# Designs tried in a protein design run: peptides against a protein of PDB entry 5HDT. Part 29

Target 1, 163 residues: chain A of PDB entry 5HDT
Amino acid sequence: MVVKTFMDMDQDSEEEKELYLNLALHLASDFFLKHPDKDVRLLVACCLADIFRIYAPEAPYTSPDKLKDIFMFITRQLKGLEDTKSPQFNRYFYLLENIAWVKSYNICFELEDSNEIFTQLYRTLFSVINNGHNQKVHMHMVDLMSSIICEGDTVSQELLDTV
Target 2, 163 residues: chain A of PDB entry 5HDT as posed
Amino acid sequence: MVVKTFMDMDQDSEEEKELYLNLALHLASDFFLKHPDKDVRLLVACCLADIFRIYAPEAPHTSPDKLKDIFMFITRQLKGLEDTKSPQFNRYFYLLENIAWVKSYNICFELEDSNEIFTQLYRTLFSVINNGHNQKVHMHMVDLMSSIICEGDTVSQELLDTV

## One batch from the design tools (peptide; aimed at target 1 F52 W101 K103 G152)

Design b2_p20_3_s1 (made by RFdiffusion4, then SolubleMPNN; from b2_p20_3, 8 letters changed)
Fold by OpenDDE base, seed 5:
Structure b2_p20_3_s1 (fold): chain B 163 residues (1-163), chain A 20 residues (1-20)
Amino acid sequence: as target 1 above (163 residues)
Amino acid sequence: SEKAKKAMEKALKELKEAKK
């Protein structure tokens, strides 16, 4: 399995941010988020993760509802990590690596429903982890969850109970 | 895997304690 390491990717320039603005908006539309093809949804999630990387630390989305929808969508795609033998596993790994490295979910702290988003993320990760996963997958999962715990001023008891 | 889950839980627990 060949996976391009996200950490080796360069941060996009300001010129590229402007170029991808329209694409970013379109990818967050219901057409893509609710696409009937699972593989298409995975690709959309990867692209959205890249968009968050490009625009870090701020996303080009102003609607809290839209941001919630996007992260709930990404969380649902992470369920695909369960099957390590799937031909699409490399893209699921890319998605995980990306969002962990960028700390993409940290933007959710601005949302009223942040705890719900984080809880769903934690539950999803714990549900898919299995013996087929290597140390890198474990590391990314822990890093992703740890960044939320460490940067949150107050972690809800509900979130703590998921750990 | 329960073993993997426990390992992650341990790691996260340590982080929570360190934050306090």
Scores: peptide ipSAE 0.167, ipTM 0.808, DockQ to the pose 0.033
OpenDDE base, seeds 1, 2, 3, 4: peptide ipSAE 0.131, 0.155, 0.122, 0.162; ipTM 0.778, 0.801, 0.775, 0.804; seed 2 fails the geometry check

Design b2_p20_3_s2 (made by RFdiffusion4, then SolubleMPNN; from b2_p20_3, 9 letters changed)
Fold by OpenDDE base, seed 4:
Structure b2_p20_3_s2 (fold): chain B 163 residues (1-163), chain A 20 residues (1-20)
Amino acid sequence: as target 1 above (163 residues)
Amino acid sequence: SEKAKKAMKKALEEIKKAKE
């Protein structure tokens, strides 16, 4: 229900942004980020991605530490892309497609630990890519990482050397 | 896979080069 609600939201609706602000903040709590069920964590990640889409180019999260936790959390969920035959693959694909299209990780440039976040993202994507992935998955992975290269300045070579 | 990794890395290298 939560995922469906966020997916149907109008990105330009200020009323909807205000209505679901508290929910957005609760989804970033340790209760959800550290939930023991991997399917719940995937749903949380998808909701968080939707939140970033809705609030782009900003985010309702004001704490740098919280933002770091969120993106490290999302990065960990992307590991699920490895199994292309998983029943949950379509949701992992949605997560990838969303964050790539929105360029959600670009907000991390404001964080002190941006290099750590980007490094983990690159390592994760290069770790999961395999022959089972179609061109769409590959395109989204490249788009996601290229957005960081294009927005950044001196970090690109360092990131590429880590993979 | 190594093939996929190489292809993706090559693409990113080209993007980096184009930016410079």
Scores: peptide ipSAE 0.443, ipTM 0.909, DockQ to the pose 0.033
OpenDDE base, seeds 1, 2, 3, 5: peptide ipSAE 0.431, 0.433, 0.406, 0.421; ipTM 0.907, 0.907, 0.900, 0.904; seed 1 fails the geometry check

Design b2_p20_3_s3 (made by RFdiffusion4, then SolubleMPNN; from b2_p20_3, 8 letters changed)
Fold by OpenDDE base, seed 2:
Structure b2_p20_3_s3 (fold): chain B 163 residues (1-163), chain A 20 residues (1-20)
Amino acid sequence: as target 1 above (163 residues)
Amino acid sequence: SEKAKEAMKKALEEIKEAKK
């Protein structure tokens, strides 16, 4: 499966970037973003996060609408962080860790609907956080949201009040 | 859960203030 291939890619390989460019585009298709299997969607999200990591600071996606769809999709997958005892929790953790480290959502500042994306992200993270999460999860969530605060010229109180 | 939420909100507020 294409999804597993992306997760095994080397981070700084220009040759691989070129090789898998088309696959990266296909991964963002409705077929994968709307896949009926939640485990597949999680793997897709992880691969998308890897794509952003590999292609940072630029995304291989040129369509603003597609970028919005991708980040809204990733945000929806983060809901899986709620169940810390889930067999797939480690992959949800990986997703969180990756997007926090790379500051992947910062690319959304170039989108007209950035506020919508950030709002949904914040709401999602605050909705799933619970006492079962360890300090690392807390740190990654804070780092992810803080990167948005630091990058933005202004962060409205409304964004913080959405949670 | 509320404790965690409050802690995160506080952290973000502090960062916001530091950015000003």
Scores: peptide ipSAE 0.285, ipTM 0.862, DockQ to the pose 0.032
OpenDDE base, seeds 1, 3, 4, 5: peptide ipSAE 0.272, 0.269, 0.262, 0.267; ipTM 0.857, 0.853, 0.851, 0.855; seeds 1, 4, 5 fail the geometry check

Design b2_p20_3_s4 (made by RFdiffusion4, then SolubleMPNN; from b2_p20_3, 9 letters changed)
Fold by OpenDDE base, seed 3:
Structure b2_p20_3_s4 (fold): chain B 163 residues (1-163), chain A 20 residues (1-20)
Amino acid sequence: as target 1 above (163 residues)
Amino acid sequence: SEKAKKVMKKALEELKKAKK
C-alpha cells in the first residue's frame, strides 16, 4: 500500500518528491475524493496527509479550489474519530497525528476561504471528542487548533467564537 | 462527551491566553 510506503519514509529526497507528484495530483481527483467506499476515502486522506508531510511547507497543488476541496475532504474524514472502538480507528488516529504534527492546515492561510476551512475543522473536532479518547488524541486536537490560532497573522472573531 | 469538550476547550483557551 502507498500509505505503508509513506510511513516508512524517514528522509524525503527530491527524487521521491518527483515520483509522487503525479500520485498527489491523481489522489486529489474527484474519483478519489468522492469515492463511495468510506474505507477508501480514509486511505486517500492518509495518503494526502503524507503527501503534505513530504512537500511541507509547500503543497504540490497550485489551485486554491483544489486545496480547499482537499482540506474539506480531510475534515470530513476526521468524523471517524468519534468511534474509538472502530476497526479503522488507528488510521483515523494516524490522520489526526500527521496533520497535527505537520501543521498541514496552516497552508490554508493563503486561501481566501481559510476561515471557512478552519471553522469546519473546529466544529468537527468538538463534535467528535468524547471520554473514550485518550490524552494523545486530546493533545493532537489541541495542537492542531492552537497552531492555527498562534501562527495565523489574522484570526477572525468568528473562528474564535467557535471555540 | 460534554466533559471531554470542556477539557479541550479549557486547554485551548489557556493557549490563547498564553499567546496574548
Scores: peptide ipSAE 0.189, ipTM 0.807, DockQ to the pose 0.032
OpenDDE base, seeds 1, 2, 4, 5: peptide ipSAE 0.186, 0.182, 0.168, 0.186; ipTM 0.799, 0.800, 0.783, 0.800; seed 4 fails the geometry check

Design b2_p20_4 (made by RFdiffusion4)
Pose (drawn by RFdiffusion4):
Structure b2_p20_4 (pose): chain A 163 residues (1-163), chain P 20 residues (1-20)
Amino acid sequence: as target 2 above (163 residues)
Amino acid sequence: SKAKESMKKAMEKLKEHKET
């Protein structure tokens, strides 16, 4: 349910945002980012993605240490894109489609561990892509990774090597 | 910042895409 409301919410709806803001901060809790259930982490990942969409360009989570935990958590969930036969695939696709459209990862430019995050993101995307993915998956991955290079300060040799 | 500008532009384009 919370996934649907966060999916349908708008950046304009200041009323609903102030209301659900406390829940948005809570969904980033370590209870969820490390929940052993695969289905829960997936739902939470979709919420955090729309939570970044709704509140842009000013995200609610301000703690850099916490902000780091979220984007690394999201990268781990993008591993789910590999199993195109799973019934949960279209939800992993929604996650990819969202962070690609929103350019949520660009929030990491300011984090001290940005290179580790972007490098692990690139490795993951190149390790999950297979012949089961349509061109929309390919397109979203390029949009996601292109923004990090074009709008970033720099490109380390390590990140360049993952390409 | 670059991140804020990038997200603002992306949101404007997404809003326009939904209106079309």

Design b2_p20_4_s1 (made by RFdiffusion4, then SolubleMPNN; from b2_p20_4, 9 letters changed)
Fold by OpenDDE base, seed 3:
Structure b2_p20_4_s1 (fold): chain B 163 residues (1-163), chain A 20 residues (1-20)
Amino acid sequence: as target 1 above (163 residues)
Amino acid sequence: SKAKKVMEKALKELKEEKKK
């Protein structure tokens, strides 16, 4: 399992990074981002999050359009956090924990459509948070959103209004 | 919800801290 392999990697060698570069590119293809199975999409999102962790602080993707697609895709997967009793909740939690810890979304500051990406992220998180979530979920959501606010040179009023 | 209020409060506090 690709996700398991990436999770076990604390520090990757340059050789390992090269090995998984092709995989990273394939996972970002429309075939996977638009896969009809929601469980597959979640797994893809987790893998992508792991890829960002491995290649931090830079992404292995050079196309700004592709980066936008990826983060909009990840944002859509976070909707699955709403149901805390779902069999897949642990994977949704992993996704949230990973992107919050790595500050994966911060790479989007270099994108022209960064404000759109951040706005959608904030709206999604506020839409799914509920009383069934524990303190760890709250912490990760806050960490994720606060990192964007604190590290951004300029945050649009629209984004601030979502808080 | 209560959860949303807690999260909103936390973010507001962080925003205020950044302004200092």
Scores: peptide ipSAE 0.289, ipTM 0.853, DockQ to the pose 0.032
OpenDDE base, seeds 1, 2, 4, 5: peptide ipSAE 0.270, 0.280, 0.269, 0.289; ipTM 0.840, 0.845, 0.836, 0.851

Design b2_p20_4_s2 (made by RFdiffusion4, then SolubleMPNN; from b2_p20_4, 12 letters changed)
Fold by OpenDDE base, seed 4:
Structure b2_p20_4_s2 (fold): chain B 163 residues (1-163), chain A 20 residues (1-20)
Amino acid sequence: as target 1 above (163 residues)
Amino acid sequence: SKAEKVMAEALEKIKKAEKE
């Protein structure tokens, strides 16, 4: 996590924060979330994950609908974890590692559709898990799911049925 | 693509900031 006091000394901290805000808003636009290129969408997801990292535990997004769109978008990208031999696998791994470590999805608890988001996440993760994944991948998947379970006060029956 | 380059640059910038 980037703290204000540890930001680049060559640039005003507020200016840098504003720069990241502009980037965050731009990346969350329909242009990028609905981009036709799969590789671009993956890069967008990685950047969004990094944005969540530097703003954690808050986020630069104020719209619940936008936050939902973002996390549903990230969830869809995680499907790419299935093919461990893909040239883009390392970036999919980065995405998984980041969101697991930061616990990015925990912000979704404030959303009305949190259960839907978590359900889709779990379904996606279980659909891509295979014997080709190494221990690190499995660990991050478990960490990601466990964090949500531990932080949640209540879990919907639908989510319980998914797990 | 152009979009990929922009995203890659943004990603690297953010990563660098996190290391500082």
Scores: peptide ipSAE 0.084, ipTM 0.723, DockQ to the pose 0.039
OpenDDE base, seeds 1, 2, 3, 5: peptide ipSAE 0.046, 0.044, 0.048, 0.039; ipTM 0.688, 0.686, 0.694, 0.678

Design b2_p20_4_s3 (made by RFdiffusion4, then SolubleMPNN; from b2_p20_4, 9 letters changed)
Fold by OpenDDE base, seed 4:
Structure b2_p20_4_s3 (fold): chain B 163 residues (1-163), chain A 20 residues (1-20)
Amino acid sequence: as target 1 above (163 residues)
Amino acid sequence: SKAKKTMEEALKKIKEEKEK
């Protein structure tokens, strides 16, 4: 199903968007993005992913620098997918599944540093994937990366070299 | 790893199709 059609049918109400606006802004603060606790950062990433799902295809953030920080932050959290036996693996899986389904990273095409963000994402995913992962993880990773390839008008040589 | 190779092959195919 086309993402646009899906989003048109499942778009959240304006009241719901307003409800989460303050939360969205607070979660993007340095306090949370640079929180010293790894588990807290994971929860923040999951909440941010949920926010992007709610606001898709737009984002409640007006600063391109803030958006970059958020996606670089989310990318760093995906490193936790490497340990399939971690007690927090299910949350890492949720994060991956969500951003892959929503195609959350597509909003990064509007950013000047989109190539950097995508490159870091690809490098991270390839660094964590291993034979302990099931096909669902593989599918979500491929879906996420392929969406960027297919939706992008131009792909930098650096990004192409990671494929 | 085999997992990495599988992903690489999948993405290469997608890339090639996109470039056509």
Scores: peptide ipSAE 0.430, ipTM 0.905, DockQ to the pose 0.034
OpenDDE base, seeds 1, 2, 3, 5: peptide ipSAE 0.418, 0.426, 0.426, 0.406; ipTM 0.904, 0.904, 0.904, 0.901

Design b2_p20_4_s4 (made by RFdiffusion4, then SolubleMPNN; from b2_p20_4, 8 letters changed)
Fold by OpenDDE base, seed 1:
Parts: sequence; structure tokens; C-alpha cells
Structure b2_p20_4_s4 (fold): chain B 163 residues (1-163), chain A 20 residues (1-20)
Amino acid sequence: as target 1 above (163 residues)
Amino acid sequence: SKAEEVMKKALEEIKEEKKK
């Protein structure tokens, strides 16, 4: 329901942004980020991705620690991309597509722990990619990682050596 | 895997283009 609501929102509506600000903050709470149900966590991740899309290029979250937690959380959810036959794969795909298109992770450059976040993202993506994935998945993964390379002045070769 | 190599190659190419 929450995911559907965010997906249907007008990104140009400042009033809607304000209306859902409180909800956005609560979705980033430990209650949701550490929810025991993996399907719930996936939905939370999709909602968070939608929030970043709506508020782009900024985010409604002011705490650097919270932002780190969110992106580490989203990264963990991307592990679900590995099983292409999962009933939830389409939602995992949506998550990937969204964050790649929006370049959501680029906001992490403002964080002190950006290298840790990017490293974990790259490791995760390379760990889940397999020959069962279609070209669109490959494209989104490359786009996501490329956006970080292009935005940053330097990207360590270590990130690429994770393969 | 093949998929990993393809992605790695793509990223390396992008990295090199950025340096130019």
C-alpha cells in the first residue's frame, strides 16, 4: 500500500512531499530496516527508493548515520536479485531500476563512509549477477555503478577487483 | 562468471573514458 502510494505520487507536488515527510522518516526507523520479514524489508526498500526519487536530488533525511543505514539496507535487499524465478523478483528489479535511474547512491558522496557504501554495493551486485539475468538487469547494474564512477573524481581499482 | 566479466569490462572502459 505504501509502495503503491509513493509510486502514484506526483513528484512535482511540494505539498505531497511535505505530507509524506513524516512517513518517510518512520520508514527509515530500525523497526522497518530490521523487520524480520524479508518481503516487508523489500517493500520498505522500494518505498525508500521512491522517496529518494521524489525528493531528488536531495533527501528528507538529515542524519548522515541514518542515510548510511538506509543505503546499506537497500544494498542488502539487492541480494534478492539473485533468484530470477522468485515471485518477488519483479519488485527487486523495480528497486534496481529505480535507484539506477535516479542515481540515488550519488547522495552518498556527502557521507564520510561513502567508500564503504560503494564498496558494499559493488560487491553485492557482482555477487548476485549471473547468466540468468537479462540485458536490462545488466544495464541497470552498470548504470548504477557507472554513475558513481562518473560523479567521483577517483574510483579505486579495488572496487573493480572484487570480481 | 561471464556476466561478471562483462560488467567488469564495461566499468573499466567507463573508468578509462573518464580519465580522458
Scores: peptide ipSAE 0.345, ipTM 0.872, DockQ to the pose 0.033
OpenDDE base, seeds 2, 3, 4, 5: peptide ipSAE 0.299, 0.382, 0.317, 0.344; ipTM 0.853, 0.887, 0.858, 0.873; seeds 2, 3, 4 fail the geometry check

Design b2_p20_5 (made by RFdiffusion4)
Pose (drawn by RFdiffusion4):
Structure b2_p20_5 (pose): chain A 163 residues (1-163), chain P 20 residues (1-20)
Amino acid sequence: as target 2 above (163 residues)
Amino acid sequence: SSFKNYSRPINFDNLNKLLN
């Protein structure tokens, strides 16, 4: 249910944002990022993605250490894109479609471990892509990775090598 | 209103380094 309201919420709705702001900060808790249940991490990942959409360009989570945990957690969930036969696939697709449209990962430009995050993101996307994915999956991955290069400060040799 | 996200202006210095 929380996924639906965060999906339908708007950047304009200042009222609902101030109301659900405390829940948005809570969903990033370590209880969720490391929950052993696959279905829970997926739902939480979709919420964190819209939480970044709704509050842009000013995200609620300010702690860099915590901000790092989130985007590495999301990258681990993108591994679910590989199983195109799973009933949960369309939810992983929604996650990809969202962070691609919102360019949420650009928040990591200011983090000290930005290169590790972007490198692990690139490796993951190139390791999950297969013949089961339609062109929309290919398109969203290019949108996601293109923004990191075009709008980033630099491209390390390590990140360039993953391509 | 207008949509907002975490986009930055395109860094043409970074792109020129990659093209050289």

Design b2_p20_5_s1 (made by RFdiffusion4, then SolubleMPNN; from b2_p20_5, 9 letters changed)
Fold by OpenDDE base, seed 2:
Structure b2_p20_5_s1 (fold): chain B 163 residues (1-163), chain A 20 residues (1-20)
Amino acid sequence: as target 1 above (163 residues)
Amino acid sequence: GPFKDFSRPINLETLQKLLS
């Protein structure tokens, strides 16, 4: 399983990182980002999150358009956090925990469409956040949003109004 | 080695704007 492979890999595994680089690039293709199966898309999102973790602080994706597609895709998957009783909730939690810890969305500061990406992220998080989430979920959501505010070179007024 | 993330230097001007 691709998810498990990347999940078990760390940043110091240089030989493995080189070996799986092509796979990492393929996972960002439209074939996977537009996969018709919702559960497959979640797995893809988790893989992408792990790829950013493994290759940090250097993203293996160099195309600004591809990076935008990836983060818009990951943002759409975060909608699944809304149902805490879902059988897939633990995987949604993993996705949230990962991107908050790795600060992968900080890559978006180098993109001209960063404001669009951050706006969609914040709208998504605020749409799914509820009192049914435990403290850890809330903490990761806050950490994710706070990092973007504190480390961004420019943050739009629209985004600030959303917060 | 130590874990590396995508952290950037804190933008104090942005933080001040938010806190104002």
Scores: peptide ipSAE 0.388, ipTM 0.758, DockQ to the pose 0.856
OpenDDE base, seeds 1, 3, 4, 5: peptide ipSAE 0.254, 0.372, 0.379, 0.376; ipTM 0.880, 0.743, 0.755, 0.745

Design b2_p20_5_s2 (made by RFdiffusion4, then SolubleMPNN; from b2_p20_5, 10 letters changed)
Fold by OpenDDE base, seed 5:
Structure b2_p20_5_s2 (fold): chain B 163 residues (1-163), chain A 20 residues (1-20)
Amino acid sequence: as target 1 above (163 residues)
Amino acid sequence: MEFKDFSRPVNEEMLAKLLS
């Protein structure tokens, strides 16, 4: 109630950033990341992607472990892209389009476990990609993967084996 | 490190669903 009321108020940029910071921390809690409802987790992932878009090129999270948890969480949600006939597919598409366009995963280059995150991302994308996906979906998947390859000075052998 | 710096409001409908 308090958050909704505050969100309905007219705010300047700094006040909005403060509001989104509180929301970012709240949405990254175990309550949401480990929520039992699959549709809720998808909404959480979309909102987290929005947070990264708003704060790009920075992230409102100070903990490397929390960032890892978030991106591993988002990666798990991308599995839903496999079923193109799902009523939730449009939200999975939104998630993919957002993170691909923003290049939000590039934040992970500062993490010690970046190779693990990228490997899991590539494995997930390759597991769900199929000929039923339209050209836009394929384009976003390729953009997401190629951006990471181009930005990385070195790629682990495990990631190379996945590609 | 390259990012697309495009700030827009968070999807309020999605937030409303999560906070309901």
Scores: peptide ipSAE 0.058, ipTM 0.735, DockQ to the pose 0.059
OpenDDE base, seeds 1, 2, 3, 4: peptide ipSAE 0.047, 0.046, 0.045, 0.044; ipTM 0.725, 0.700, 0.725, 0.716

Design b2_p20_5_s3 (made by RFdiffusion4, then SolubleMPNN; from b2_p20_5, 11 letters changed)
Fold by OpenDDE base, seed 2:
Parts: C-alpha cells; sequence; structure tokens
Structure b2_p20_5_s3 (fold): chain B 163 residues (1-163), chain A 20 residues (1-20)
C-alpha cells in the first residue's frame, strides 16, 4: 500500500504528470535502459524512481513487459550500492531510499512475473549488503524487502529460498 | 521516523533540463 503525503499530492498534480509524461515514456525505451554509460543508467534509474513517486500508486506504463524491464533495470542499478566510497554512492542511496519509502516495487504485484522480479531484487540486495553500510542503508534495504513480503498475496518458493 | 522530503523530483528535473 502506497501512502501519499502532502508533498506527494503536490507532485501528483495533473500539470506535473503531463509535464513529465513524454519523458517518462522515453525513459522506458531501450535507448535509456540499455545506455552504455553507467552514470547515465544510474540517472535514468533515479528519474524512474521519481516517476513512480509522482504517479504512485500507478505508473504511466501500460505494457507489463515494459514494466518488468524497468524494474529489472532498477534492480541491476542497485548493485552500485556495494561501493560506499564511490562518488555516485549518494545517487545510489537516493534510489534505494526513494523506492523503499514509496514502495515502488508494489506495482509489480500486478505483473505475471512479479516473483521473478522480487527474487532478483532480494538476491541483489543480499549481494550488496555489508558491514560498511550505515544503519540507514540497512534500514531501507530491510524496509524494501519486508514491505513486499507483508503486502504480497503469494511468494514463490524460489523467493522463500532466497530469504 | 520523520518523513523524507521528496517534494521535488530533482533527478527528473535534471534530465528534463539536459534533454531540453
Amino acid sequence: as target 1 above (163 residues)
Amino acid sequence: GPMKDFSRPVNLETLAKLLS
């Protein structure tokens, strides 16, 4: 369940949604999702997180396959959390913080391959969790994973084996 | 805890500006 705050309601204005609609659709293209520059992909992921926050609890994407591609893409970017000393770590932190707080991945429950997406997310998070992360990073990771378990109707055996 | 301030889509604004 996505809880909208006063600030979220401001971002949920029709004017803002219309302003970013074209960009939102273009961000889902292969041009951005398969961009060769790692920093560009990170920026794209953060922009997608912003989009999901603005359009929550829905998304401006109608294709289930496209939504899957997007969340698999975001999941791959979260791997960058492993290097806490990277100049881009703050953006990786933003990505994690945003999607955890908004519960962006809850949109995936409507997808046929939701369990695959969640499994990849959990595997990715577990692969990057380390003692170098501060308590806030750990908290967001736990919040993200716990919210999916708590809100989900069913969890695949593969996901259960991962947890 | 206190809610985060996500009132501004800073990354989306940045990219929109770069592409304009």
Scores: peptide ipSAE 0.350, ipTM 0.854, DockQ to the pose 0.020
OpenDDE base, seeds 1, 3, 4, 5: peptide ipSAE 0.239, 0.314, 0.315, 0.249; ipTM 0.873, 0.839, 0.712, 0.804

Design b2_p20_5_s4 (made by RFdiffusion4, then SolubleMPNN; from b2_p20_5, 10 letters changed)
Fold by OpenDDE base, seed 3:
Structure b2_p20_5_s4 (fold): chain B 163 residues (1-163), chain A 20 residues (1-20)
Amino acid sequence: as target 1 above (163 residues)
Amino acid sequence: MEFKTFSRPVNLETLAKLLS
């Protein structure tokens, strides 16, 4: 229900955005970010990605620590892209496509630990990329990584070396 | 409405470093 609700919501749905703001905030709680079920965590990640999409260009999360937790959490979920035969692969693809399109990771440039977050993202993507991925998956990965490099104010040499 | 993202202006200096 919750997953479907955010997936179907548009950016211009102002009434719905206001109505579900509290739900969006609760989805970023430790209860969901540390949920023991990996499939639930994936759904949470997709919801969080949708939340960033819906509220772009203004994230509803104001705490830098919370934002860091969210993006580190999303990064961990992207490891699921490694198995193209997984029954959950379509959701992992959805997550990748969303964050690449919305450029939600750009929010991290305002965080002190931006380099850490981006480094973990790049390491994760390079660890899961394989020949089993189709062109669209590769394109989204490249779009995600290149956008961060091109639109970043300050990018570490370590991050540049990964590209 | 136009789809909105968290897009930022392209940093040409960073791009130059990447291509060097």
Scores: peptide ipSAE 0.423, ipTM 0.807, DockQ to the pose 0.823
OpenDDE base, seeds 1, 2, 4, 5: peptide ipSAE 0.419, 0.327, 0.422, 0.412; ipTM 0.800, 0.713, 0.803, 0.798

Design b2_p20_6 (made by RFdiffusion4)
Pose (drawn by RFdiffusion4):
Structure b2_p20_6 (pose): chain A 163 residues (1-163), chain P 20 residues (1-20)
Amino acid sequence: as target 2 above (163 residues)
Amino acid sequence: NTVAKTSMFSGAKARDTFMN
């Protein structure tokens, strides 16, 4: 249910944002990022993605250490894109579609471990892509990875090698 | 990063409009 309201919420709705702001900060808790249940981490990942959409360009989570945990957590969930036969696939697709549209990962440009995050993101996307994915999956991955290069400060040799 | 922030803001508005 929280996924639906965060999906339908708008950047304009200042009222609903101030109301659900405390929940948004809570969903990033370590209880969720490390929850052993696959279905919970997926739902939490979709929420954190829209939480970045709704509050842009000013995200609620300010702690860099915590901000790092979130985007590495999201990268681990993108591994779910590989199983195109799973009933949960369309939710993983929604997650990919969202962070691609929103360019949420660009928040990591300022983090000290940006290169580790972007490198692990690139490796993951190139390791999950298969013949089961339509061109929309390919398109969203390019949009996601293109923004990191075009709008980033630099490209390390390690990140360039993953391509 | 001004460009990155503008891209995020524009992407959020575009997606909200798409959902409406």

Design b2_p20_6_s1 (made by RFdiffusion4, then SolubleMPNN; from b2_p20_6, 14 letters changed)
Fold by OpenDDE base, seed 3:
Structure b2_p20_6_s1 (fold): chain B 163 residues (1-163), chain A 20 residues (1-20)
Amino acid sequence: as target 1 above (163 residues)
Amino acid sequence: NEKAKKAMKEGSRELDEKRK
C-alpha cells in the first residue's frame, strides 16, 4: 500500500527517497487531488503529509502553483475532523498530528499566496474545532496555528487578529 | 527561512521518535 510505504519511510533513507520520488510526484497530480472518492482524497493527504515529513525541509514539488494546490487540498481534508464519530477520524487525526509536528506549512512562507493559504487553514480549523475533540486534537490545532504566527514573517495583521 | 527549515527537520525527527 502506498500509504504504508511513505508512513514507514525514514527521512535518512536516501535510496528509498529516490526510488519513490516519482510516486510522490504522481500523488500530487490532479487525478488524485481531485479524486471523486472522499476516502481516497484523505489517504492521498496522509501520503502527502508523510512526503513532506520525509523530504523535509525541501519538498520534491518545485512548482509554487503545485505547492499551493497541495496545501489548499490538505486544508480541505481537515474539515473531516468535525465528526469525531467518523470511522475515518483516526486518519484525520493522523493528518493533523503529522502536519503539526512536521510544520509542513512552513514551506508556504516562500509562496506568493502564503496569506491565502494560511487564512484558509485558520478558517478551516476554527470551523471544525469543537468540545468533542480531546486535548491532543486541540493541542495540535493550537500548535499548528501558533507555529505559523511565530515563525512566519509574512503573516498579515488580519490573520493575527483572527487568533 | 532557515529557522523554518530547521523547525521542520526537528519536528519530523521528533515525530519519528514518538512513533517508535
Scores: peptide ipSAE 0.706, ipTM 0.963, DockQ to the pose 0.823
OpenDDE base, seeds 1, 2, 4, 5: peptide ipSAE 0.705, 0.701, 0.705, 0.706; ipTM 0.963, 0.963, 0.963, 0.963

Design b2_p20_6_s2 (made by RFdiffusion4, then SolubleMPNN; from b2_p20_6, 12 letters changed; failed a check: a repeat of another design)
Amino acid sequence: NEKAKKAMLEGAKELDKKRK

